Peptides against a protein of PDB entry 6O8C. Designs and how they scored, part 46

Target 1, 262 residues: chain A of PDB entry 6O8C
Amino acid sequence: VGLRYEKISLPKIHPRYDLDGDASMAKAVTGVVCYACRTASTLLLYQELMRKGVRWLVELVKDDYNETVHKKTEVVITLDFCIRNIEKTVKVYEKLMKVNLEAAELGEISDIHTKLLRLSSSQGTIESSLQDISSRLSPGGLLADTWAHQEGTHPRDRNVEKLQVLLNCITEIYYQFKKDKAERRLAYNEEQIHKFDKQKLYYHATKAMSHFSEECVRKYEAFKDKSEEWMRKMLHLRKQLLSLTNQCFDIEEEVSKYQDYT

## One batch from the design tools (peptide; made by RFdiffusion4, then SolubleMPNN)

Design b1_p12_4_s4 (from b1_p12_4, 4 letters changed)
Fold by OpenDDE base, seed 4:
Structure b1_p12_4_s4 (fold): chain B 262 residues (1-262), chain A 12 residues (1-12)
Amino acid sequence: as target 1 above (262 residues)
Amino acid sequence: SEELAQKALEEY
């Protein structure tokens, strides 16, 4: 879920000296740059929250992994114990057959033994899958969260503060243009100052919008895209872990059916 | 089956 922001553009700045037009233009520019500042702040906050969410999800998936490993280990122990007991039983029946005692159950026990060995073999596949998952979650793995620290904008970049400085300069000029408008006519020197301030306003505004676009919006979009991709991969991995856990439970259930025969 | 195996071992 990404933040929606409106694409903003600067109003057209007319080169002609017009006190009413210049005041209106300056007001509009102030509004646009103010929106950029607020948007930049919101985008930054979103990214910081997402970084916290990413860290949380990593820990959650690590916990899920550890639980799956633990369950797998328990099942392996139970399965190995059951196999050993069945093997002892098979040996006893084989000895009984050598002394001409009827061992009608030997065939059934042998079949159970074969089934248990197949289940044991499947545990090797589960182990391999868990190792793959561990590798992907490891530092430098394909699902490492290093991108969350590298991509996007950070408080240390001071993008909002930089935009705020430009906004302050623009706002000051706007207030002056509002006063100039109220005078209806300026003396020659004041008119020249007004024209210079209009140029300054243009430079500050263009700098602000460029900075907003290149350093805030672009980086945010890159972060968002990487976040979505990473999140999809993490959710898929979590589903894989759940599948492996379910396989362990299925094996445990099958083993429980044979424990009554030992 | 364990009881049968134990009985068989005791007869041994």
Scores: peptide ipSAE 0.005, ipTM 0.421, DockQ to the pose 0.003; fails the geometry check
Fold by OpenDDE base, seed 2:
Structure b1_p12_4_s4 (fold): chain B 262 residues (1-262), chain A 12 residues (1-12)
Amino acid sequence: as target 1 above (262 residues)
Amino acid sequence: SEELAQKALEEY
């Protein structure tokens, strides 16, 4: 998952003074830097959308967690109630057995009691798993979303604006070079200005491409990698929660079979 | 069952 962008490079800038070549080069440079600006904007937008998605997913998983905890609590209450009732029944049957009542029923109830106690012991494992999940979701936990605010590029960095300024300078030079081309020949002073502007164009273009690569692309890739890793962990955690929920339902269903004996 | 337990308690 991620935005595909083309690896862009600046065209070769020939040192030779050539009005036609310089205009063509300037046009190409303008195009490349324009693409960089648009790409930087798109990469920024993607990251902002991903940050929103991350926050949404965190809340969703927290809700899932709370529902699982609630369900677990209900099951514990039901199970404890059933255990207490079965224990009372066992005591009654033990007293009745002294008076020659059927040992078979006591055996069955005792087996039910043992099964319920086993189910109760499994609740400890579920609780431990929920605690682990809670710790992972907690601030500073393994699944904290702090990285989403730290990694990548942000609107406050003004990367797009910085690139746009450079693009404006380059575009201005391009338009001048287009005019210079139309003149077909320049006076000595105008030629010197053209040569100087060509150096400025190179400077701006290089600065733009460096900024794009280092401050936009590199940081985006880092954000993307972190997001993919985090997303995988979150999806795994969600599956764990679902598994725990299902275990609670399974226990509840099993307990329901013994309610008639209480 | 609670009913059996209650009956046993009443007989006691």
Scores: peptide ipSAE 0.006, ipTM 0.434, DockQ to the pose 0.003
Fold by OpenDDE base, seed 1:
Structure b1_p12_4_s4 (fold): chain B 262 residues (1-262), chain A 12 residues (1-12)
Amino acid sequence: as target 1 above (262 residues)
Amino acid sequence: SEELAQKALEEY
């Protein structure tokens, strides 16, 4: 998961004045910085799409949680109703036994009551698990999505625009060096200008590559790593919710077997 | 049945 990009480096800039070499070097630098601009834009787009995906997944898991809580509540109500009915039945049979009726039926109903109370105890464990999940999903919890707004690069940082400005300066110098090459030989003043422009090219290129590496690539990698870790935790949480839902269905099925005795 | 249980509870 994540965008693969090629490791780019600036070509060697030779200090020697050479119109052919300098034009070729400037062309190569322009290509490298152009690649950095495109890559920075792609990395930014990826992060923005991932942020949308994170928000979507949070809402999906919240919906799954609410459905599980609803199902649990339904089962608790059904179970409590069944327990109350069985308890009434037990009391009636206890009164009837004092007047010569069947001990065997009372034993069976008492056993059902004991089983229902065990099922009720298991619901308490499910409730505790749901509360833990809720705490993890809550603001400031371990699965909060606040990191998605803090980590990585954002459109407001204007990193792509900053790189584009530097690329424009580099491209202008490259076009001048292409003209200088066509002249074959420059006058003294034009030669001095060419040498100064070569220094400017180096400065802009170094600044662009530093900005790309430190502000675009490094922050993207940190965002990517955090997103992968968070995604794994969220998928695990979703599996836990599904397990709790299935436990509720299992309890409901078991309770349905005893509804015929109420 | 629930009805017999209810009648027995009403007599006591």
Scores: peptide ipSAE 0.000, ipTM 0.421, DockQ to the pose 0.003
Fold by OpenDDE base, seed 3:
Structure b1_p12_4_s4 (fold): chain B 262 residues (1-262), chain A 12 residues (1-12)
Amino acid sequence: as target 1 above (262 residues)
Amino acid sequence: SEELAQKALEEY
């Protein structure tokens, strides 16, 4: 899970004036900062897609929850109806037992009543579990998606644009250093400009890499870690909902066996 | 049976 990116570092900058070395260094720096811009854009896109995925998953799990609640409600209605009918039947047989006619059947009906009451108790446990799940999905709950809006990087931060501005400055200096290399020798004033531009290049590159590391990579890693944890919890919750749904079906099946005794 | 239930109700 997550995008893999390579750890990039700036090349060593030699203080010595060397037109060939400086052009090569500037090319390498341009490459590194260009990679940082592309990576920052990719990391941003990933996070935006993940935020959409998170919202989608929340709605999916809410739908699963609502379906489970609906099924539980159906089973409760059926179970309560069956219990009421069995209780009426028990009362009838108790009256008939005063005449010694139906002792064996009364025992069977009483056993069914006991089983139905156990199923009703199981429904209470399912209800408690559904309430716990609802609390976790509610606003401010443990599985709220508020973190997805807070963590990571956002388009509004303009990190890619800021890096692109620095890359443009670096690229301009690189092209100048390529021209300087072609001249083989510079006049004194041009040499001083070259040395000054080399310092600017280093400053822009360092600023770009610091911004990339602190404002892009670090925030992305925090978002990634939080997303992985949240996704694991959501998957577990979906499994719990499925288990509760299956328990409702099992209860419904058991109740259906006793509907003929009414 | 429903018939036995009806007879028991008639005795009340």
Scores: peptide ipSAE 0.005, ipTM 0.407, DockQ to the pose 0.003

Design b1_p12_5_s1 (from b1_p12_5, 5 letters changed)
Fold by OpenDDE base, seed 5:
Structure b1_p12_5_s1 (fold): chain B 262 residues (1-262), chain A 12 residues (1-12)
Amino acid sequence: as target 1 above (262 residues)
Amino acid sequence: DEELKKLLEEAE
């Protein structure tokens, strides 16, 4: 799960003045920072796609929730209607029992009434569970997607652009070092400039790698971890909704057994 | 790397 990237490190930079070595080193540094730029871009794209996926999943789960609520409401209406009809029947039989001995039938109807009331009590539990799910999905809830907007890297951070600027500086120095190498020997002033540019290259490279590691990779990994955790919780919630839906169907089926008495 | 770092620190 997630993008795989290779761990990159800067090559060793020797303090000694060496035109061939410095050109080779600068080439390697350019390659590493170039890879960092590409990787940062890819990691950003991945996160943006994941954010879209998160939003999609939230909507899907909300739809599942609404369907479950609808089914629950249907069952409540049916159950309440059945209870009211049975209660009317009980009253009629109680009156008839005063005139004729119909005790056995009254007992059966009374038992049905008791069973229906038990089913009605279970609806309260389902309602409570749905309310809990709703609260978890609400803004500020435990399953809110606010983290997706906060965690990780974003286009507004301009991390890729910042790395690209540093890469441009490094590349410029590399091209100069390539020219210096071709000269085989530099005059004193040119040698001093070369040494100074080598220090600049080191500075830019270090800054680029630090930025890549701390602002790109680290934040990406944090986003990835949070996304995986959140995804597991959302999938579990969907299973809970399915369970509640099934409970509603079970109640509806049980109520249907008593429809002949209504 | 450490020597280069020292040189940078000295140049600042």
Scores: peptide ipSAE 0.015, ipTM 0.531, DockQ to the pose 0.063
Fold by OpenDDE base, seed 1:
Structure b1_p12_5_s1 (fold): chain B 262 residues (1-262), chain A 12 residues (1-12)
Amino acid sequence: as target 1 above (262 residues)
Amino acid sequence: DEELKKLLEEAE
């Protein structure tokens, strides 16, 4: 999970004036900063896609939660109805016994009543679990997605555009150094300009690489780590919801066995 | 069961 990229570093910039060496160095710097621009763009795209995925997953899990709550409510209603009917049946048989009628089924019905009450108690545990899940999904909860907006890099940061501006400046100097190399020797004034441009190239390159490392790579890695942790927790929560749903189905199936006594 | 309900009402 996550994008893999190669670690990049600037080539060594020699202080010595050398038209051939300076052109080669400028070419290498241009390549490195160009790679940084492309990588920054790719990392940004990845994060934006992940944010969409996070929002989608939150809505999916909320729907799963609502379906589980609905199923639980349905089972509670069915179970309570069954309990009330069994209680009425018990009362009828008790009255028949008082008038000296045989009530051989009374013991069996009483046992069913006891079993249904136990099933009803388990619904309380399911309710508590659902409340816990709801609290975790709520705003400010442990599974809130607010981090997805806060962590990482965003289009509004204009990081790719800032790097592109620096790349353009570096590329312009590189093309000039190619021309300087072709001249084989420069006049005094042109030589001084070349030396100043070499300093500018160093400044722009260093600024670009610092920005790439601190504002693009570092923030991306923080976002990636947070997203992986959050995703694992969300998948676990979905499994919990599925388990609770299955428990509701199991209770419903058990209750259906006793509906013939109503 | 309607029959059981009837019996309950008659027994009360």
Scores: peptide ipSAE 0.006, ipTM 0.433, DockQ to the pose 0.002
Fold by OpenDDE base, seed 4:
Structure b1_p12_5_s1 (fold): chain B 262 residues (1-262), chain A 12 residues (1-12)
Amino acid sequence: as target 1 above (262 residues)
Amino acid sequence: DEELKKLLEEAE
């Protein structure tokens, strides 16, 4: 999970004045910083897409939760109704037993009542589980998506634009160095300018790579790690909700078997 | 040249 990118480093910059070497170096630097710009853009896009995905998944899980709660409520109503009817029947049979000794039928109904009460108890466990899930999904909960807004890089950071500005400066120097190379020899003043531009190129390149590493890559990796952890937990939670829903269906099916006795 | 050398040395 996540985008793969190559670890990039600046080429070695030699302090010696060499028109051919400096042009080649500048070309290489331009390439590296260009790659950094493209990579930063891709990393940003990935994070934005992931944020959308996170929001989508949160809504999906909330829907699953609500469906489970609804089903649980339906089953509770049905179960309680069945229990009340069985209890009425038990009372009638208890009175009849005193008169006609109908012990066998009373025993069967009593067993059904006991089973229904057990099912009702299981609903309490389901309720507790749903409450736990709700707490985890709530603001400030363990599965809150606040991290998605805090971690990583954002368009507002303008990291790509900042890198692009530096790239433009570097590219300009590279083009000049290409021209200088074509001249084969520079006059003293032009040579001094070339040397100064080489220093500027170094500063821009270093700044670009530092910014890329510290503000783009590092933050992206942190976002990626948190997203993977969060996603795993969310998927597990969805499985839990599905399990709870299935338990409700199982209880409903079991209760339906006893409706003929009521 | 010396200034550039110093700059490079400081960056290392």
Scores: peptide ipSAE 0.015, ipTM 0.533, DockQ to the pose 0.057
Fold by OpenDDE base, seed 3:
Structure b1_p12_5_s1 (fold): chain B 262 residues (1-262), chain A 12 residues (1-12)
Amino acid sequence: as target 1 above (262 residues)
Amino acid sequence: DEELKKLLEEAE
């Protein structure tokens, strides 16, 4: 999961003055740094999209949670009503038993009452699970999305723009080296300028690659790893919510079987 | 070229 990018490295820079070799080297360096700029832009875009996705998923899971809580509340009300009615029925039958009515019906109703009480106890477990989920989703909880704002690279960092400035400097030197190559031979002063520009090119290139590696790639990898971990946990939480919802439906269905006794 | 490196450092 995540964007795949190729590991890039600068070509070897030869110390010898060679107009053909220097032009070729400068072309290669320009290509590498250009790739770094494009990659940095793509990595930034990915992270921004992921941040939007994270926010969306948080809202989705909150909606799922609210629906589950609503369903649980509905079941609790229904179950409590059923228990109260069964308790009234038990009292009536107990009075009738004193007047020689069949004991078999009282036994059945008593068993139903016992089953309903067990169902009520299971609701307590569901409530505890929902509270745990709520705590995890709360601000400062284990599934908070604060990491999405902290980890990775941001547009405000201006990493792409910084790399682009360096690329522009490198490209200018490359174009000059193409001209130098076309001249085949340079005057002494022009040769010294060429040598100086070669050092400048190396400086800009190394600065660009260091910035790319340390400020773009490294931070992106950290963001990616954190996002994958968080996403896995969120998906698991959604499954837990679904399970709790299903348990509520199962309880509701079972309670409905006993509504005829109310 | 150490001389050129020095010139670069001075130009910054």
Scores: peptide ipSAE 0.014, ipTM 0.571, DockQ to the pose 0.174

Design b1_p12_5_s2 (from b1_p12_5, 4 letters changed)
Fold by OpenDDE base, seed 5:
Structure b1_p12_5_s2 (fold): chain B 262 residues (1-262), chain A 12 residues (1-12)
Amino acid sequence: as target 1 above (262 residues)
Amino acid sequence: EEERKKLLEEAE
Protein backbone atom coordinates (compact mmCIF):
# COMPACT_ATOMS: atom_id res chain seq x y z
CA VAL B 1 0.00 0.00 0.00
CA GLY B 2 1.46 3.33 -1.07
CA LEU B 3 1.31 6.66 0.73
CA ARG B 4 -1.99 8.45 0.62
CA TYR B 5 -1.94 12.13 -0.20
CA GLU B 6 -4.69 14.67 -0.64
CA LYS B 7 -5.43 16.09 -4.04
CA ILE B 8 -4.50 19.75 -3.98
CA SER B 9 -5.49 22.56 -6.31
CA LEU B 10 -4.71 26.24 -6.57
CA PRO B 11 -7.36 28.68 -5.44
CA LYS B 12 -9.13 30.76 -8.04
CA ILE B 13 -7.18 33.89 -8.90
CA HIS B 14 -9.36 36.87 -9.64
CA PRO B 15 -8.06 39.30 -12.26
CA ARG B 16 -9.45 42.30 -10.38
CA TYR B 17 -7.17 44.34 -8.17
CA ASP B 18 -8.18 43.75 -4.54
CA LEU B 19 -5.66 44.13 -1.73
CA ASP B 20 -7.62 42.03 0.76
CA GLY B 21 -8.52 39.36 -1.76
CA ASP B 22 -5.00 39.23 -3.18
CA ALA B 23 -3.45 38.79 0.26
CA SER B 24 -5.90 36.00 1.08
CA MET B 25 -5.30 34.34 -2.27
CA ALA B 26 -1.53 34.57 -1.84
CA LYS B 27 -1.81 33.00 1.61
CA ALA B 28 -3.83 30.11 0.20
CA VAL B 29 -1.38 29.61 -2.69
CA THR B 30 1.53 29.58 -0.24
CA GLY B 31 -0.23 26.92 1.81
CA VAL B 32 -0.94 24.73 -1.22
CA VAL B 33 2.61 24.92 -2.58
CA CYS B 34 4.01 24.33 0.91
CA TYR B 35 1.92 21.18 1.11
CA ALA B 36 3.21 20.14 -2.31
CA CYS B 37 6.82 20.53 -1.12
CA ARG B 38 6.22 18.42 1.98
CA THR B 39 4.29 15.82 0.02
CA ALA B 40 7.02 15.61 -2.62
CA SER B 41 9.58 15.04 0.13
CA THR B 42 7.47 12.33 1.72
CA LEU B 43 6.88 10.60 -1.61
CA LEU B 44 10.60 10.67 -2.31
CA LEU B 45 11.40 9.16 1.08
CA TYR B 46 8.83 6.44 0.54
CA GLN B 47 10.37 5.50 -2.79
CA GLU B 48 13.87 5.39 -1.32
CA LEU B 49 12.64 3.08 1.43
CA MET B 50 10.90 0.91 -1.14
CA ARG B 51 14.12 0.69 -3.17
CA LYS B 52 15.89 -0.58 -0.06
CA GLY B 53 13.12 -3.10 0.42
CA VAL B 54 13.42 -4.24 -3.19
CA ARG B 55 17.17 -4.80 -2.80
CA TRP B 56 16.58 -6.70 0.42
CA LEU B 57 13.97 -8.93 -1.20
CA VAL B 58 16.27 -9.67 -4.15
CA GLU B 59 18.97 -10.85 -1.76
CA LEU B 60 16.47 -12.94 0.17
CA VAL B 61 15.25 -14.65 -2.99
CA LYS B 62 18.83 -15.23 -4.13
CA ASP B 63 19.51 -16.95 -0.81
CA ASP B 64 16.40 -19.10 -1.28
CA TYR B 65 17.61 -19.97 -4.76
CA ASN B 66 21.07 -20.95 -3.53
CA GLU B 67 19.60 -23.14 -0.80
CA THR B 68 17.39 -24.89 -3.34
CA VAL B 69 20.35 -25.44 -5.67
CA HIS B 70 22.35 -26.85 -2.77
CA LYS B 71 19.55 -29.24 -1.84
CA LYS B 72 19.14 -30.29 -5.45
CA THR B 73 22.86 -31.02 -5.70
CA GLU B 74 22.77 -33.12 -2.55
CA VAL B 75 19.85 -35.16 -3.85
CA VAL B 76 21.50 -35.66 -7.24
CA ILE B 77 24.65 -37.01 -5.61
CA THR B 78 22.63 -39.39 -3.45
CA LEU B 79 20.49 -40.50 -6.36
CA ASP B 80 23.46 -41.08 -8.64
CA PHE B 81 25.19 -43.10 -5.95
CA CYS B 82 22.09 -45.21 -5.47
CA ILE B 83 21.72 -45.77 -9.22
CA ARG B 84 25.35 -46.89 -9.55
CA ASN B 85 24.96 -49.33 -6.68
CA ILE B 86 21.74 -50.75 -8.08
CA GLU B 87 23.38 -51.17 -11.47
CA LYS B 88 26.20 -53.14 -9.84
CA THR B 89 23.65 -55.26 -8.03
CA VAL B 90 21.78 -55.92 -11.27
CA LYS B 91 24.98 -57.16 -12.88
CA VAL B 92 25.67 -59.51 -9.98
CA TYR B 93 22.16 -60.93 -10.09
CA GLU B 94 22.35 -61.38 -13.84
CA LYS B 95 25.45 -63.51 -13.34
CA LEU B 96 23.74 -65.49 -10.60
CA MET B 97 20.72 -66.07 -12.84
CA LYS B 98 23.00 -67.68 -15.42
CA VAL B 99 23.85 -70.28 -12.79
CA ASN B 100 20.13 -70.76 -11.99
CA LEU B 101 19.99 -68.62 -8.83
CA GLU B 102 18.02 -65.56 -7.59
CA ALA B 103 15.74 -65.05 -10.63
CA ALA B 104 12.86 -63.52 -8.64
CA GLU B 105 15.11 -61.02 -6.88
CA LEU B 106 16.51 -59.80 -10.19
CA GLY B 107 13.05 -58.69 -11.26
CA GLU B 108 12.59 -56.63 -8.11
CA ILE B 109 16.00 -54.97 -8.42
CA SER B 110 15.36 -54.17 -12.08
CA ASP B 111 12.09 -52.48 -11.15
CA ILE B 112 13.89 -50.39 -8.56
CA HIS B 113 16.45 -49.41 -11.17
CA THR B 114 13.66 -48.27 -13.51
CA LYS B 115 12.07 -46.18 -10.76
CA LEU B 116 15.39 -44.54 -9.92
CA LEU B 117 15.92 -43.63 -13.57
CA ARG B 118 12.50 -41.97 -13.59
CA LEU B 119 13.51 -39.96 -10.53
CA SER B 120 16.68 -38.95 -12.33
CA SER B 121 14.56 -37.69 -15.22
CA SER B 122 12.47 -35.58 -12.84
CA GLN B 123 15.71 -34.09 -11.53
CA GLY B 124 16.35 -32.79 -15.03
CA THR B 125 13.05 -30.90 -14.91
CA ILE B 126 14.03 -29.35 -11.58
CA GLU B 127 17.36 -28.29 -13.05
CA SER B 128 15.62 -26.66 -16.01
CA SER B 129 13.27 -24.80 -13.66
CA LEU B 130 16.18 -23.57 -11.56
CA GLN B 131 17.96 -22.35 -14.67
CA ASP B 132 14.83 -20.46 -15.69
CA ILE B 133 14.63 -18.84 -12.26
CA SER B 134 18.31 -17.92 -12.44
CA SER B 135 17.79 -16.28 -15.83
CA ARG B 136 14.85 -14.26 -14.48
CA LEU B 137 16.91 -13.03 -11.52
CA SER B 138 20.00 -12.25 -13.61
CA PRO B 139 20.86 -8.75 -14.80
CA GLY B 140 18.50 -7.95 -17.65
CA GLY B 141 16.12 -10.70 -16.56
CA LEU B 142 12.38 -10.26 -16.16
CA LEU B 143 12.71 -9.83 -12.40
CA ALA B 144 15.75 -7.57 -12.43
CA ASP B 145 15.46 -4.57 -10.13
CA THR B 146 16.73 -2.09 -12.76
CA TRP B 147 13.26 -0.53 -12.88
CA ALA B 148 13.67 0.61 -9.27
CA HIS B 149 16.56 2.84 -10.33
CA GLN B 150 14.72 4.18 -13.38
CA GLU B 151 11.12 4.61 -12.27
CA GLY B 152 9.87 7.24 -9.86
CA THR B 153 11.63 10.22 -8.36
CA HIS B 154 15.19 10.32 -7.07
CA PRO B 155 17.18 12.65 -4.83
CA ARG B 156 19.33 13.59 -7.83
CA ASP B 157 16.26 15.05 -9.56
CA ARG B 158 16.19 17.78 -6.89
CA ASN B 159 12.41 18.12 -7.22
CA VAL B 160 11.94 19.16 -3.60
CA GLU B 161 14.63 21.82 -3.92
CA LYS B 162 13.09 23.15 -7.14
CA LEU B 163 9.68 23.37 -5.49
CA GLN B 164 11.23 25.04 -2.46
CA VAL B 165 12.73 27.77 -4.65
CA LEU B 166 9.31 28.45 -6.17
CA LEU B 167 7.75 28.40 -2.71
CA ASN B 168 10.27 30.99 -1.54
CA CYS B 169 9.35 33.28 -4.43
CA ILE B 170 5.64 32.84 -3.69
CA THR B 171 6.16 33.42 0.03
CA GLU B 172 8.04 36.64 -0.64
CA ILE B 173 5.15 37.96 -2.72
CA TYR B 174 2.67 36.85 -0.06
CA TYR B 175 4.51 38.85 2.60
CA GLN B 176 4.52 41.87 0.32
CA PHE B 177 0.77 41.47 -0.22
CA LYS B 178 0.29 41.41 3.55
CA LYS B 179 2.09 44.74 3.73
CA ASP B 180 0.07 46.11 0.81
CA LYS B 181 -3.14 45.08 2.58
CA ALA B 182 -2.02 46.92 5.70
CA GLU B 183 -1.55 50.11 3.66
CA ARG B 184 -5.25 49.91 2.65
CA ARG B 185 -4.51 51.98 -0.47
CA LEU B 186 -1.48 52.06 -2.73
CA ALA B 187 -0.12 54.86 -4.87
CA TYR B 188 -0.30 54.38 -8.62
CA ASN B 189 3.25 53.05 -8.98
CA GLU B 190 2.91 50.64 -6.05
CA GLU B 191 -0.41 49.47 -7.43
CA GLN B 192 1.25 48.66 -10.74
CA ILE B 193 4.01 46.75 -8.93
CA HIS B 194 1.36 44.81 -7.01
CA LYS B 195 -0.35 43.85 -10.25
CA PHE B 196 2.93 42.65 -11.74
CA ASP B 197 3.73 40.67 -8.59
CA LYS B 198 0.32 39.05 -8.80
CA GLN B 199 1.19 37.87 -12.30
CA LYS B 200 4.52 36.55 -11.05
CA LEU B 201 2.75 34.75 -8.21
CA TYR B 202 0.44 33.10 -10.69
CA TYR B 203 3.37 32.07 -12.85
CA HIS B 204 5.36 30.58 -9.96
CA ALA B 205 2.31 28.83 -8.52
CA THR B 206 1.34 27.29 -11.85
CA LYS B 207 4.91 26.18 -12.45
CA ALA B 208 5.10 24.62 -8.98
CA MET B 209 1.83 22.75 -9.37
CA SER B 210 2.74 21.50 -12.83
CA HIS B 211 6.12 20.32 -11.59
CA PHE B 212 4.54 18.64 -8.58
CA SER B 213 1.92 16.86 -10.66
CA GLU B 214 4.10 15.81 -13.58
CA GLU B 215 7.50 15.23 -11.99
CA CYS B 216 6.52 14.08 -8.50
CA VAL B 217 3.02 12.60 -8.34
CA ARG B 218 2.84 10.99 -11.77
CA LYS B 219 6.28 9.41 -11.47
CA TYR B 220 5.53 8.24 -7.94
CA GLU B 221 2.34 6.54 -9.10
CA ALA B 222 4.22 4.82 -11.91
CA PHE B 223 6.85 3.64 -9.43
CA LYS B 224 4.17 2.41 -7.04
CA ASP B 225 2.38 0.43 -9.73
CA LYS B 226 5.60 -1.10 -11.01
CA SER B 227 6.70 -1.95 -7.47
CA GLU B 228 3.45 -3.74 -6.71
CA GLU B 229 3.62 -5.73 -9.92
CA TRP B 230 7.24 -6.68 -9.34
CA MET B 231 6.54 -7.62 -5.73
CA ARG B 232 3.76 -10.01 -6.75
CA LYS B 233 6.08 -11.67 -9.26
CA MET B 234 8.84 -12.04 -6.68
CA LEU B 235 6.49 -13.60 -4.16
CA HIS B 236 5.31 -16.02 -6.81
CA LEU B 237 8.93 -16.88 -7.58
CA ARG B 238 9.55 -17.67 -3.91
CA LYS B 239 6.61 -20.06 -3.99
CA GLN B 240 8.11 -21.74 -7.05
CA LEU B 241 11.40 -22.18 -5.22
CA LEU B 242 9.60 -23.73 -2.27
CA SER B 243 7.85 -26.11 -4.63
CA LEU B 244 11.18 -27.14 -6.16
CA THR B 245 12.65 -27.65 -2.70
CA ASN B 246 9.74 -29.90 -1.78
CA GLN B 247 10.25 -31.89 -4.96
CA CYS B 248 13.87 -32.43 -3.95
CA PHE B 249 12.76 -33.70 -0.56
CA ASP B 250 10.26 -36.01 -2.23
CA ILE B 251 13.01 -37.48 -4.41
CA GLU B 252 15.28 -37.88 -1.40
CA GLU B 253 12.55 -39.68 0.52
CA GLU B 254 11.88 -42.03 -2.36
CA VAL B 255 15.58 -42.80 -2.80
CA SER B 256 15.90 -43.58 0.91
CA LYS B 257 13.47 -46.47 0.44
CA TYR B 258 15.91 -48.21 -1.86
CA GLN B 259 19.17 -47.55 -0.03
CA ASP B 260 18.86 -50.88 1.80
CA TYR B 261 19.11 -52.68 -1.52
CA THR B 262 22.49 -51.16 -2.24
CA GLU A 1 21.11 33.10 -4.95
CA GLU A 2 22.87 31.82 -8.06
CA GLU A 3 22.03 28.25 -7.10
CA ARG A 4 18.40 29.25 -6.61
CA LYS A 5 18.37 30.89 -10.02
CA LYS A 6 19.83 27.75 -11.56
CA LEU A 7 17.18 25.60 -9.89
CA LEU A 8 14.47 27.89 -11.24
CA GLU A 9 15.91 27.63 -14.71
CA GLU A 10 16.10 23.85 -14.44
CA ALA A 11 12.48 23.74 -13.31
CA GLU A 12 11.43 25.48 -16.56
Scores: peptide ipSAE 0.023, ipTM 0.657, DockQ to the pose 0.042
Fold by OpenDDE base, seed 4:
Structure b1_p12_5_s2 (fold): chain B 262 residues (1-262), chain A 12 residues (1-12)
Amino acid sequence: as target 1 above (262 residues)
Amino acid sequence: EEERKKLLEEAE
């Protein structure tokens, strides 16, 4: 899970003045920082898409929860209705039994009543489970998506733009070094400028790579790790909801067997 | 250019 990217490092910058070597080095540095910019952009895009996916999944799970609650409520109403009808029947048969009538039928109805009460007791467990799920999905709950807004990189951080500015500076120096190489030899003043620009290039490159590593990659990895953990928990919760829904259907099916007695 | 300068400063 997550985007794969290659670990990048700056080429070795030799302190020696060498027009050919410096041009080659500058080209390599430009390439590395360019890759960092593109990678940072891709990592940002991935995170933004994941944030959308997280929001979507939260809404989906909330819908699943509401459907489960609705089904549970339906089953409770049906079950309570059946229980009330059976209880009325039990009372009638108890009166008949007092006059020595219908004793066998009373036993059967009493057994059905006991079974229905057991089914009703299971509703308490389902309700408790639904309450737990609701608490986990609530704001500040264990499955809150607040982390998705806090972790990682955001467009507002302008990391890509910052890297692009540094890349532009580096690229400019690279093009100058290409020209310097073509001259084969520089006058003293131009040589001093070249040396100074080489230091600037190193500074910009180091700054770019530090920013990329610390503000882009590190934060992305943190986001990725949190997203994976959260996703596992959400998938588990969805399975729990499905289980609860199935339990409701099972109860409904069982109650349907006794409808002839109601 | 001014925006680039700001971005450079923010990157420091």
Scores: peptide ipSAE 0.023, ipTM 0.656, DockQ to the pose 0.043
Fold by OpenDDE base, seed 3:
Structure b1_p12_5_s2 (fold): chain B 262 residues (1-262), chain A 12 residues (1-12)
Amino acid sequence: as target 1 above (262 residues)
Amino acid sequence: EEERKKLLEEAE
């Protein structure tokens, strides 16, 4: 998941003085750098939206965790209550057996008690799993969202504004080259200015493309890769929470079968 | 203009 962008390159700049060719080249360069500015802005927006999404997902998963913990707590209370009642029942039946009651009923109650104790032992595994999940979600944990604030590009970097300044310089030269083309022939001094402006245009364009590639695209790709990895881990964690919740429901259902004996 | 100049310098 991520924004697709086209790989852009600057047109070849011919060293020969040619008013028509230079105007056409300047137009093409302006177009390429304009695309870079727009792309940089879009990539920045995507990352900002993704950061919001990450924060939202963290809160959602925390809510899921709290719900699972709550359900686990309910099951523990119910199970403990059932165990205590069965233990009382066992004691009563043991006393009654001394007075010649049927041994078959005591055997059934004892089997239920054994099953409940097994269910109680499984709660320890659920608790350990919940603690592991909590540790992963904690500040500094493996699923912390600190990377989202560190990786990628940020509005404070002013990358789009920097590119826009370079684009403005390039555009100004392009407009001058359009005028120069319309003149068909320049005086010697104007020709020299045109040649210098062509060098400036190349300098600004190269600087813009380097900045775009190194500070915008590269950092975006790093952010994207980390976001995908983190997202996979978070989705897996949510599945684990769901599994634990289902285990709690299964235990609750099993305990409910024995409530008639309590 | 001053901000523009600063941004240009930072872009260098």
Scores: peptide ipSAE 0.023, ipTM 0.652, DockQ to the pose 0.044; fails the geometry check
Fold by OpenDDE base, seed 1:
Structure b1_p12_5_s2 (fold): chain B 262 residues (1-262), chain A 12 residues (1-12)
Amino acid sequence: as target 1 above (262 residues)
Amino acid sequence: EEERKKLLEEAE
């Protein structure tokens, strides 16, 4: 009576999933999200450094403005003093002309007076330009740095931390898939878990990449564009201040030529 | 200024 041990062939569970492919996919996803985390951190650092640079440049330009205003004030005082002295001299020579003395000297002094008055008129233009620059640098002005605090990404947004949490979840699934690959075959319950984990992996990955693109990259690009525009305007303004300073020096030099007549 | 004042006084 031969006991036929029927080899109960375990039903070949046709794996509707590829454990090797799933492990490879999970590795790739982990790499991509890891890149997103690192990039988000770098973009944040760049923006924070730029904000510091913006604040520094604002203070520098304010100092340049104050120096220009100071120089302008000195020139105005010097010019006004020179004008008053020349006017006194003109009055003296006008009286002397009544007695037929020093006619040629009166003509020269009168010409100097006219030139000084022309220089004085240019001070009004410089003052107007300085007022315009002041208005642009003032709070709410066209060159205000309020945009630097509003635009872009900030540490308080916790974008890097959010991405890191998603990366941790993805990495955990990847390690499980690596184990699953090593097992070559999973029990039904383990297979179902593997299938569910695969869905979770895609969910976390999609969420991470969406967050990276919409909340990190897009906002960074907007910040970058505004920073470049603002920087160009600030550099131009600094050039204007330098020009105004040079005009003040030119006037001072011209006035110095006539100080001997005072 | 003193010289100018003197000249003004002399011219009066």
Scores: peptide ipSAE 0.009, ipTM 0.512, DockQ to the pose 0.002

